# Designs tried in a protein design run: peptides against a protein of PDB entry 7PB4. Part 217

Target 1, 105 residues: chain A of PDB entry 7PB4
Amino acid sequence: KMLNIKEYKEKLLSTLGEFLEDHFPLPDRSVKKKKKNIQESSVNLITLHEMLEILINRLFDVPHDPYVKISDSFWPPYVELLLRNGIALRHPEDPTRIRLEAFHQ
Target 2, 218 residues: chain B of PDB entry 7PB4
Amino acid sequence: DALQMAVGYFEKGPIKASQNKDKTLEKHLKTVENVAWKNGLASEEIDILLNIALSGKFGNAVNTRILKCMIPATVISEDSVVKAVSWLCVGKCSGSTKVLFYRWLVAMFDFIDRKEQINLLYGFFFASLQDDALCPYVCHLLYLLTKKENVKPFRVRKLLDLQAKMGMQPHLQALLSLYKFFAPALISVSLPVRKKIYFKNSENLWKTALLAVKQRNR

## One batch from the design tools (peptide; made by RFdiffusion4, then SolubleMPNN)

Design b2_p17_5_s3 (from b2_p17_5, 8 letters changed)
Fold by OpenDDE base, seed 1:
Structure b2_p17_5_s3 (fold): chain B 105 residues (1-105), chain C 218 residues (1-218), chain A 17 residues (1-17)
Amino acid sequence: as target 1 above (105 residues)
Amino acid sequence: as target 2 above (218 residues)
Amino acid sequence: SDIERAEKLVELHILAE
């Protein structure tokens, strides 16, 4: 069962990879973000593929706590895209945490 | 100053529990509106208030009023727009707010400091073409954003399908004409020769304010 | 259901096409 799940995960990620690269271009990886009262910091953004990979891995590896904390590397439009489409869900008590909707049951 | 207090109110909420929340809200909203229409708002103020307007923190009426007064003194930060689009993706704002946002985005397009990240949002905007209420304004926005690399077969198909559904709308024809310019091989259909590209006047709501902004920034 | 959840991923594809 675990092998099947892992295989499915890998297949899913591989299939999505090409698709996401073509249709969802990564914004500039190094974006200088000006934060209030904080020096200019460079943020390295991750691809939507990488974001999904993180979410999927968390769901499968830590099913009892499948939530991932949103970092500055998470491009907000990607986060909201996933939320809008029900692919991800925000933690009910912590808006900084999201999880992938379970699809391996 | 009064503006800082108003912005702070919207961002952080009231400092003290107020028995008359509506009166306080109206006071601060009027402050923002007055300054915005008279002098415009700083990019930082727009960043804060635009985010608030689309976050769902306040009701639709308040959000609409805030969005209507998102008039820059000089420039709008591209980052503010990116954040705004993220809120649109979740849909915590009303349909009317979305329409207003796209109208605002088109109207204020030239005042956005950079376009690189906005161009990367092309797909997000394109996906909104299917919304009948948004379509005219999205076409206008896409007309401003479209580059050769954006013109792909699947998008051509989508536009043609949309045309089949809604007819030969001027805004859609304008976008298709641009697509044909960049990739004539992808569009085999003949497009009517138009002397003038026609879009809805998105800036009408801000016409006077925009003129003032341009005048101040000469 | 798994089908419903899978549809969410498909929806992502539809949005991109």
Scores: peptide ipSAE 0.016, ipTM 0.687, DockQ to the pose 0.045; fails the geometry check
Fold by OpenDDE base, seed 5:
Structure b2_p17_5_s3 (fold): chain B 105 residues (1-105), chain C 218 residues (1-218), chain A 17 residues (1-17)
Amino acid sequence: as target 1 above (105 residues)
Amino acid sequence: as target 2 above (218 residues)
Amino acid sequence: SDIERAEKLVELHILAE
């Protein structure tokens, strides 16, 4: 297995990156433009990959408080996807914060 | 081993007639308790014992003790939880056992391997909000389970009705705040601004054990 | 489906551990 936490993190990010590229492709420029042109969407949304990266980084960097505050850049459907599938968990005392779930083998 | 024998006793009953059934039961129960608190139980063992604890096979005192030692070594199977909830529907459990179960469920929530099927039981849990004894713990559970799709107008109405009846309870406020987060248009009323959400410490009974489990699974 | 893909993601996460 992995020698240290850093190696694990890198492997995880790499593996997830490849997977997400295949199954959750980045929105095309047209979609981004449309979102930018929608008056209501004044906020730049991040990709699912970026969202997961943030969550993973927080988990490894601050394991005692691995929660990330949900910002406007977090596309709600992605948040819902992560929560619904148990990939992320909501903070017990703050509904605006989520963390990556640690899965057991 | 001793644990296997103990689990077998609860599952299948005593193989041999014993003059002192109570002593035998206590022996096996202590065996389970000791292993559970020391090392945790395997998912299979939890599956068996959790089912037994809620089936009504044994008395309330025994069931309570079994439930209190449902501490995982690693994970709890979602299927075990679903089965457990099914027993709640049968109504062979005492009120105190139900409360304990919800406390257990909240405390062990992170150790449950999957949540998809449990989430399907959302409506059942929500219905239990009407039970005053369960309400605080159910709110906590729902807080953990609630997805956007669960936030429906009729549920909002029910929560507001409960609020009207019970007042603005911290656990209810927490759930309402989450509902408002997902569906602000459904909740037109202003909620008091709280910096911190408060739930009862359901995990208190297992605090030490949970720390140990987390340490073992690092 | 999104759910299927998410399940695969979970599996990958587990495998990465």
Scores: peptide ipSAE 0.018, ipTM 0.267, DockQ to the pose 0.236
Fold by OpenDDE base, seed 3:
Structure b2_p17_5_s3 (fold): chain B 105 residues (1-105), chain C 218 residues (1-218), chain A 17 residues (1-17)
Amino acid sequence: as target 1 above (105 residues)
Amino acid sequence: as target 2 above (218 residues)
Amino acid sequence: SDIERAEKLVELHILAE
């Protein structure tokens, strides 16, 4: 059962990979440089695909605490995208943590 | 179906021919309560009953009992919530009912099917922060709703003013911390670093029921 | 499962963008 879920997860992420790369690219190098210049540490931003992977993995691995801490690698617009569209929810006790939302039909 | 009859009673009102209106009311109310706590209510049933609870059609005691049993079987329609909030604007419900509603809204937040329209009501909820009785629960709700675009300078000022008045309340600090997270430049004041954010446990009334709902929908 | 539902939600939302 767990294996099936894992396989489905991997399949889903694989399928979305190309789509996300095309429609949800990382910000331009110029924007990255500007952000890097403002931040003392050169943190590389992760893709939306990677962000979703982290969230899904957390839900799978730690279902009783499925929240992921938002790091500097998380591009804020992508975080907002997930929250605004109901894909993710904020932790009730920690505004820096988010989890995947339950599916509603 | 007993539940359908009960819902119909509340929707259409008491039949004139009933000699014992109170007994009939109690019977139907108990029916709703029993089903709600055992199985949850369908979205359509919640839509009807939630509206009734806030409309002022019945007395406060009845409204309170109805609201307490607004437990979903699966989901709550966002439209039902919007309609409910509209009744808050009309002002036919008691203060205690308003408090209970916000507690309910927070407790049931994850069961609401969509949040788009509710998010549009952000300003209305924010305005309710000035009510001391509602403030803790509204802060919790806003904590759940707040997006970056909601964090505006005037709202920051209002929150800080409220903090000056009420002190450093945990629920207010939680909301302010979220605001600072979204817009650090708007909040120049240093906020205490807290490991955990604490809200009043609004869901306590429904804790058992919510666990059951989650289990059924697992 | 909750996990499966979450994954489906992600898929649907992303594809709808």
Scores: peptide ipSAE 0.016, ipTM 0.270, DockQ to the pose 0.078
Fold by OpenDDE base, seed 2:
Structure b2_p17_5_s3 (fold): chain B 105 residues (1-105), chain C 218 residues (1-218), chain A 17 residues (1-17)
Amino acid sequence: as target 1 above (105 residues)
Amino acid sequence: as target 2 above (218 residues)
Amino acid sequence: SDIERAEKLVELHILAE
């Protein structure tokens, strides 16, 4: 039963990966450094696929605390996309933490 | 002032269950419209109202009217645009609202303070090309945003597929021509050399207002 | 259910299409 869940998870992630790469690729941050002092936050952004993978993995690995802390690697538009579409939920007491929506049967 | 009260109403909602909810709404909406068309709105006011217009908090008619009066006094914050695009991804707004937003974005493009974050939204805009109603305006926007680094093989394939489906539309040809300019090796198809790039005039709705903004900032 | 999750993801696909 656990193997089937893992396989399903992998298949789901794979299918989503192809879709997300086609429709929502990470913008190449290769904005040429024009010298203005704006501290280019050197933070590497993760893909939407990777973000979903993190959320799914957390749900499976730590089901009693399935929340992930939003880091600087989380591109705000992606976070907003997930939250507004009901794919992810904010922690009721900590807005910096989000979880994959538990689809309770 | 009256504008602050109006913006506050839209942001916080009605304070008291007024029996005249519709009249109050109309009053505040007219206040915003009057100030916007006369003087333009501050960047902070646009930030608040644009977010409201796309959030689905109000009906389509109200959202449309708000969007039509998103006229800057000086500049529009790129952060406001990023938030707006996030709302578009949720799909709670009508198709007509989406069209109006892209028209607005093209019309107000020069008044946006920075473009760095907007350029990062390239993929989101590109994904909207498949919508027939949005396609002409999205092509125009992409024409303004496209850099060499955005021209990828998969996007070229998608544009060519769209051309096969929709025919040789002027807006699509304009974008393809730009793509060919940046990456000629990716586009083997001979594109007709058009001397003039043609897009639908998205700014028509705001032409008078935009002239006024330019005059005030001069 | 995993099915509902898949459906929501599919819905996202539909919205993106």
Scores: peptide ipSAE 0.018, ipTM 0.657, DockQ to the pose 0.048

Design b2_p17_5_s4 (from b2_p17_5, 7 letters changed)
Fold by OpenDDE base, seed 2:
Parts: sequence; structure tokens; C-alpha cells
Structure b2_p17_5_s4 (fold): chain B 105 residues (1-105), chain C 218 residues (1-218), chain A 17 residues (1-17)
Amino acid sequence: as target 1 above (105 residues)
Amino acid sequence: as target 2 above (218 residues)
Amino acid sequence: SDLERAEALVELHLLAE
């Protein structure tokens, strides 16, 4: 049973990755530090795929508390995309935490 | 100063002790409008106010007025635009606000300090093409942003489908022509040779202000 | 649940359409 779940998880993540690569650009990690003193936010942003992976993993690993804390690595447009489309939901008492949610029709 | 007080009001919200909330709101809004149209706003002020206008904190009428006065003194921070787009994803703003935002974005495009992060939002903008009200302005924006790497088969299909639905719109034709330029093999259909690229004049709302900004920054 | 994850994938596809 555990092997089947793991395999399914990997397949799902792989499919998501391929899909997201086709439809959504990945954050360009190579923002060339142009020398100008603009405090480039030193925070490495993660991809939408990575964000979803984190959410899915949390659901698998800690099903009784499937919420993930939003960090600075979470690109705001991605967060809002997930929330707006019902892919993720904010914790009812802590808006800094989100979870993977079932599709709401 | 008066502007700082006004911006602070919008940022922090109304102070409880105000006897006439509406009068106070109007006063501060007029202050912002006056400064914006006369001198332009600092990038920090635009950052704050643009975020507020799209957050749903205030009503549509207020948001509209704020957006209309998002005129830079010098530059607009790219980060402000990214934040704004994130609010669009939330969908708390009205359709009219979205239209106004895209018009603003096109009009102020040259005043945005950098474009690297905005280019990463290409997919988000492209997804908005399906909105009939947004489509003309989004096409214009995409025309400004499109690179060869953005031209993919699925996007070509989407544009062609959209053309089939709405007809040969000038703004759509302009974008398709650019796509064909970057990837001629992906577009087998013959596109009319247009001598001039035509988009709706989105900058008309800010024509005078834009001229003033350019003069100040010469 | 596995179902929730699958639904998320479906939702993403719908968004892209």
C-alpha cells in the first residue's frame, strides 16, 4: 500500500511539473545582479511546481495538520493563483498558513 | 506634509475619531490626486497606493480614482506591478478596475524601472486574454513583453481560437504578427500584411500627465 | 487525500484552458 501511494505521488508530481513548465514560466533564478545598489531581495523564489510539491508532501506527511507556512520564498502571484482557484486554502485562524484543498465546484 | 498624511490614511485606515469619514476620505483623495497630476508620485507612494487600490480595502469608486492618479514622478517600481498582479489573481477587484489597471500598465510601461519580473508574469497576462473587456489591452501589453521564448504552440492555438471566436481584431492581429515573426513555423495561416500596428489608445487618460513626466525627466 | 491532489491537477488544467 505504501509503495502504491508513493508511486502515485511521484506520478502526480511529475505530471504537474511537465504541465507547469509548458504553461507557466519558471522564476528566472539568474536575475543577473546588476551592480546597482538596489537591495535585490536575496530570497530565492521557488517555482509553482515546488510550491505544490511542498503542499502535497505536507498533506502526505502530516495529514492531521496539512498546513504550510508561507515563507518569503513563496512568490505572491503563485500563492494568489492557488488560493483564487481553490487549489489551496488559508488556515481559518492563521492567514500565514495554507493547505492543499480539494477542488471546489 | 499633506500628501504623507493622505497616504498614511489610506495605508492605516480611517482613524476612529473622524466625525465625517466620507469627508476625510475625499479630502485625502483630492490631496493625492492634486499632487499626482501636478508633480507625480514617488515610487514608494505608488507602491503603497497601487496596492491599496487593488486590495479591495476600499470601494470601487475610490479604487478607480486612486488608479487614475498613479502617475510617477520618475519611475514605477517593478515590485509594485508584481504586487498589483497578485491582487488581480485574488479577484476581489471589479472588472472595470482590472481594465483600468491594464490600461495603466500599458500607459506607464516605459516608466517601470525594470522588466525582468514582469516578463515572468507573461503566463498570467496571457490567461487574461479570454476576458473580452481585457483582451485589447492585454494584447497590447503582451506585444510589449513577448519574446521568442514565450511563443509556444499552445499559445498559438489559443490565439487562433480566440481569433475564430472574436474575428480579426486589430490588437489580436498585431500580437499574432509578432508571434509569426518569432516563430513562423507555428503559424501556418496567412496574416494580412499590416503597415501599422494598431492598439487602442490606452494612454489617453494620462496623455497630459505623461507629457509632464517626460518633460521633468529630460 | 489522493483525491484532493488529483483535483488540484484538474483545476490547474482548467485554468490553462
Scores: peptide ipSAE 0.023, ipTM 0.518, DockQ to the pose 0.045; fails the geometry check
Fold by OpenDDE base, seed 5:
Structure b2_p17_5_s4 (fold): chain B 105 residues (1-105), chain C 218 residues (1-218), chain A 17 residues (1-17)
Amino acid sequence: as target 1 above (105 residues)
Amino acid sequence: as target 2 above (218 residues)
Amino acid sequence: SDLERAEALVELHLLAE
């Protein structure tokens, strides 16, 4: 049962990954190198796919506290994208934490 | 010089020991305003000040005034714009600041040195269409950014749904017409032929400043 | 499973765009 779930997860994430890469690419890493702000250039940004994976895993692993702390690796436009589309929700008392949200229209 | 001191003040923040914080802030803000409207700002100055305006470091009134002064002498760095968009997403600025930023972005679009990274933010901008306050300006921005590869079935559906909800808005019509141009097979609905494309605030806050910039750079 | 539900949720959100 667990193996089937893992396989399903991988398949789904793979499909989502392709979609997300096409429509929501990360800024070119080369551009960050051009930034005068060395600090921003040193931050390793994660993909939207990876961000979603983290959120999904947190929901699965820690359902009683499904919130993920936003780190510097979370590109703010992606965070906003998730929030605006209702995919994620900020913690009511801590805006630095977000969770995967239930689907709503 | 006075401008460097002013920029430095905003970058480093107010010195706690200053008894005249408000006067000092106003002095530096006026300096930036005067130079920006008279001569424009260097790309480096815009980079610094734009970030400050959107970072939430200062109050909304100050941020608004700074943002209104983001007038280039020559060009705006694309990197500055990307950083600015990032700050918008952090949520430390007001809704009015977001609107102002999009207005600014549209107004200054031609002065941005490159568009490659901004184009990568297409999906992000598109997602902002659902914000009623931003929608007119986002449509205008998307009108400027849209390439054939951006026109996808799901986005067409979203635009049509939005049109169904909001009615036949000029800004939506303009964007849909562009979408139909790039992908006529995706839009089966006949769109009224409009000779003129209308976007909100075609005469923006920076019209006079932009004319001056263009004259200086001829 | 909770994982399947979470992933399905994400997929639905993305497809709804």
Scores: peptide ipSAE 0.022, ipTM 0.598, DockQ to the pose 0.040; fails the geometry check
Fold by OpenDDE base, seed 1:
Structure b2_p17_5_s4 (fold): chain B 105 residues (1-105), chain C 218 residues (1-218), chain A 17 residues (1-17)
Amino acid sequence: as target 1 above (105 residues)
Amino acid sequence: as target 2 above (218 residues)
Amino acid sequence: SDLERAEALVELHLLAE
C-alpha cells in the first residue's frame, strides 16, 4: 500500500508538471532592473507546479499537520487561485498557513 | 451617499429581512450604473464590484450589468484585475461573463495603474486562446502584453496549431506578426504584411464612456 | 482519492482558462 501511494504521488506530480508546463508556463520575470539602492529582496517566486508539489508533499508526509507556511516565494495570484478554487484552504487560526483541500469521498 | 450604500449592499449581500429583495437590488444596481456612466467609479469601488461580478455571488444577469458599468473615474487597480483573473479560473461565472471581462480588460487596459503583475499572468491568458469565444479578445490582450521573453517555441507551436484549426484569423495573424517581430527565427512561415492591425474594436461597449474618462483626466 | 479529485479540479480549472 505504501509503495502504491508513493508511485501514485510521483505519477500525479509528473502529470501535473507536464500539464502546468504546457498550459501554464512560468511567467517571464520581467526583471525590471530597478536602480541600485533599494534592496528589493529579489524574492525568487516559485511556479504553480512547485506550490502544488509542496502542498501535496506536505499532505503525504505530515497528514496530521498538512499546512504549509506561505513564504515570500509564493506568488499571491497563485495563492488566491488555489484558495478561490477550493484547491487549498487557509488554516482557521493562522491565515499564513494553507493546506491542500481534502475532498470527501 | 447613495453609491456607498449600493456598493455596501453588493458587498455585504442582501439582508434577509428585506421584503422586496428584487426591488432593492434593482435600485442599487441602477445607482451604480448611473454613477459609473456619468462620473466613473473610484478604484476601490471597482475593486469591490468587479470581484463580486466574477465571484458568482449573484446571478448572471446581475453580474453582467455590474461588469458593464466597471468604468473608472481615473484608474483601475492592477490588484483588481489579478483577483478577477483568479475568479475566471474558478469557473463560477458564465462563458458570456468571461468574454465580457476580456473585452472589458482590453478596453480598460490603458487605465490600469500598473502592468507588472498582469504581465506575469501572461501564461494564464495564453491558455485561454483555446476557447473559441475568448480567442479574439485574448489575442488582442496578448498583443498588448507580449514582450520578447514571452515568445517561446512552445507558444509559437500553439499559435500555429490554432491557425491550422481555425484558419488565418486577423487577430491571430496580428499576434503571430508580433511574435515574428520579436523572434523571427521561430516563425519561418511568411506572414502577409498587413499595414493595419485589425482587432474588433468597433464593438467596444464603452466607447463613449472611455472618451469621457479621457476628457476628465486631461 | 482526495488527490485524484484535487488533480481533476486543478486540471479542470486550469483548462477552463
Scores: peptide ipSAE 0.024, ipTM 0.555, DockQ to the pose 0.056; fails the geometry check
Fold by OpenDDE base, seed 3:
Structure b2_p17_5_s4 (fold): chain B 105 residues (1-105), chain C 218 residues (1-218), chain A 17 residues (1-17)
Amino acid sequence: as target 1 above (105 residues)
Amino acid sequence: as target 2 above (218 residues)
Amino acid sequence: SDLERAEALVELHLLAE
C-alpha cells in the first residue's frame, strides 16, 4: 500500500510535468540577483513543476502545517501565477510562506 | 523612536495589551503618516508597511491610509513591489486598494531601485487590463514597462479587442502607439496622431511629497 | 487521504485553465 501510494504520487507529478512543459516556459536555471550595496548572488531557479512538487509534498508530509517558505529559487512570476489562480495561498501572518489551496477565482 | 514603535505595532502587533485598540492604532498610523509626508520612509519601512497594506491584516480604511503614505525617503525596493503584487494576486484587498496601488506604483515608479523583476511581471500586469477600474492605470504602468520583447501578437490582439469594447481611450491609444513603435508590422491599423500622451494623473495624490523627495535627493 | 486531496486540488486547477 505504501509503495503504491508513492508510485501513484510519482506518476501524478510526472503527468503534471508533461503538462507544464508544454504550456509554461521554464525559467533560467541560473539568475544573478543584484542587491544594492551587496555582492551579486547567483541563484538557481526551480521550475513550476518543482514548485508544485514541493507544495504537494509538504501538504502530504505535514498536513497540519502545509506551508512552504519562499526562497530565492522561487521565480517571482511563478509565485504570482500560483497565487493569482488560487493554486497557492500565502500564510496569513507570514507572506513568505505559501501552501497549496483549494481552487478559487 | 515613535516611528519604530509604530512600524513594530503594524508588523508584530501591540507589545502591550491596550484597552483602546482603536486609539492605539490611530496613534501609530498618524505617526507613520507624519514621518512619511515630512521626511519620507526608509526602504525597509516601506517594505514592511506596504506588505501589511496589501496583506489584508487590517481593514480597508487602514490599508488605504498606509498605502497613501508609502512615500520613500530615497528609494523603494523592487522586492517590496513584487511582494505587494503577490498580495494583489491573492485578492485580500479591496478593488479600491488595487486601484490605489497601481496609482502608487506609477507615481513612485522612478523611485524603485531596479526594474528587472517588475519587468518579469509584465504579463500579470497586462492581464489586469481586463479590469475596467484598473485599465487606465495599468496602461500607464505598461507604458513605462513595455519593451520590444513584450510586444507580442496576442497582446496586440487583446489591446485591439479591448479598444473595440471600450472605445478609443487615450490610455489605450498611448499604449498601442508604443506597441506600434516597437513592432510596426504587428499593428496595421492607423492610429490617430496625438500631440500629447495622456494618462490619468496618478501622481496627484503625492505630487507635493514627490517634489520634496526629488529635492532632497538632488 | 492527503495525497488524494492534493491530487484533487491540482486537477481542479488544471481543468480551470
Scores: peptide ipSAE 0.017, ipTM 0.313, DockQ to the pose 0.044

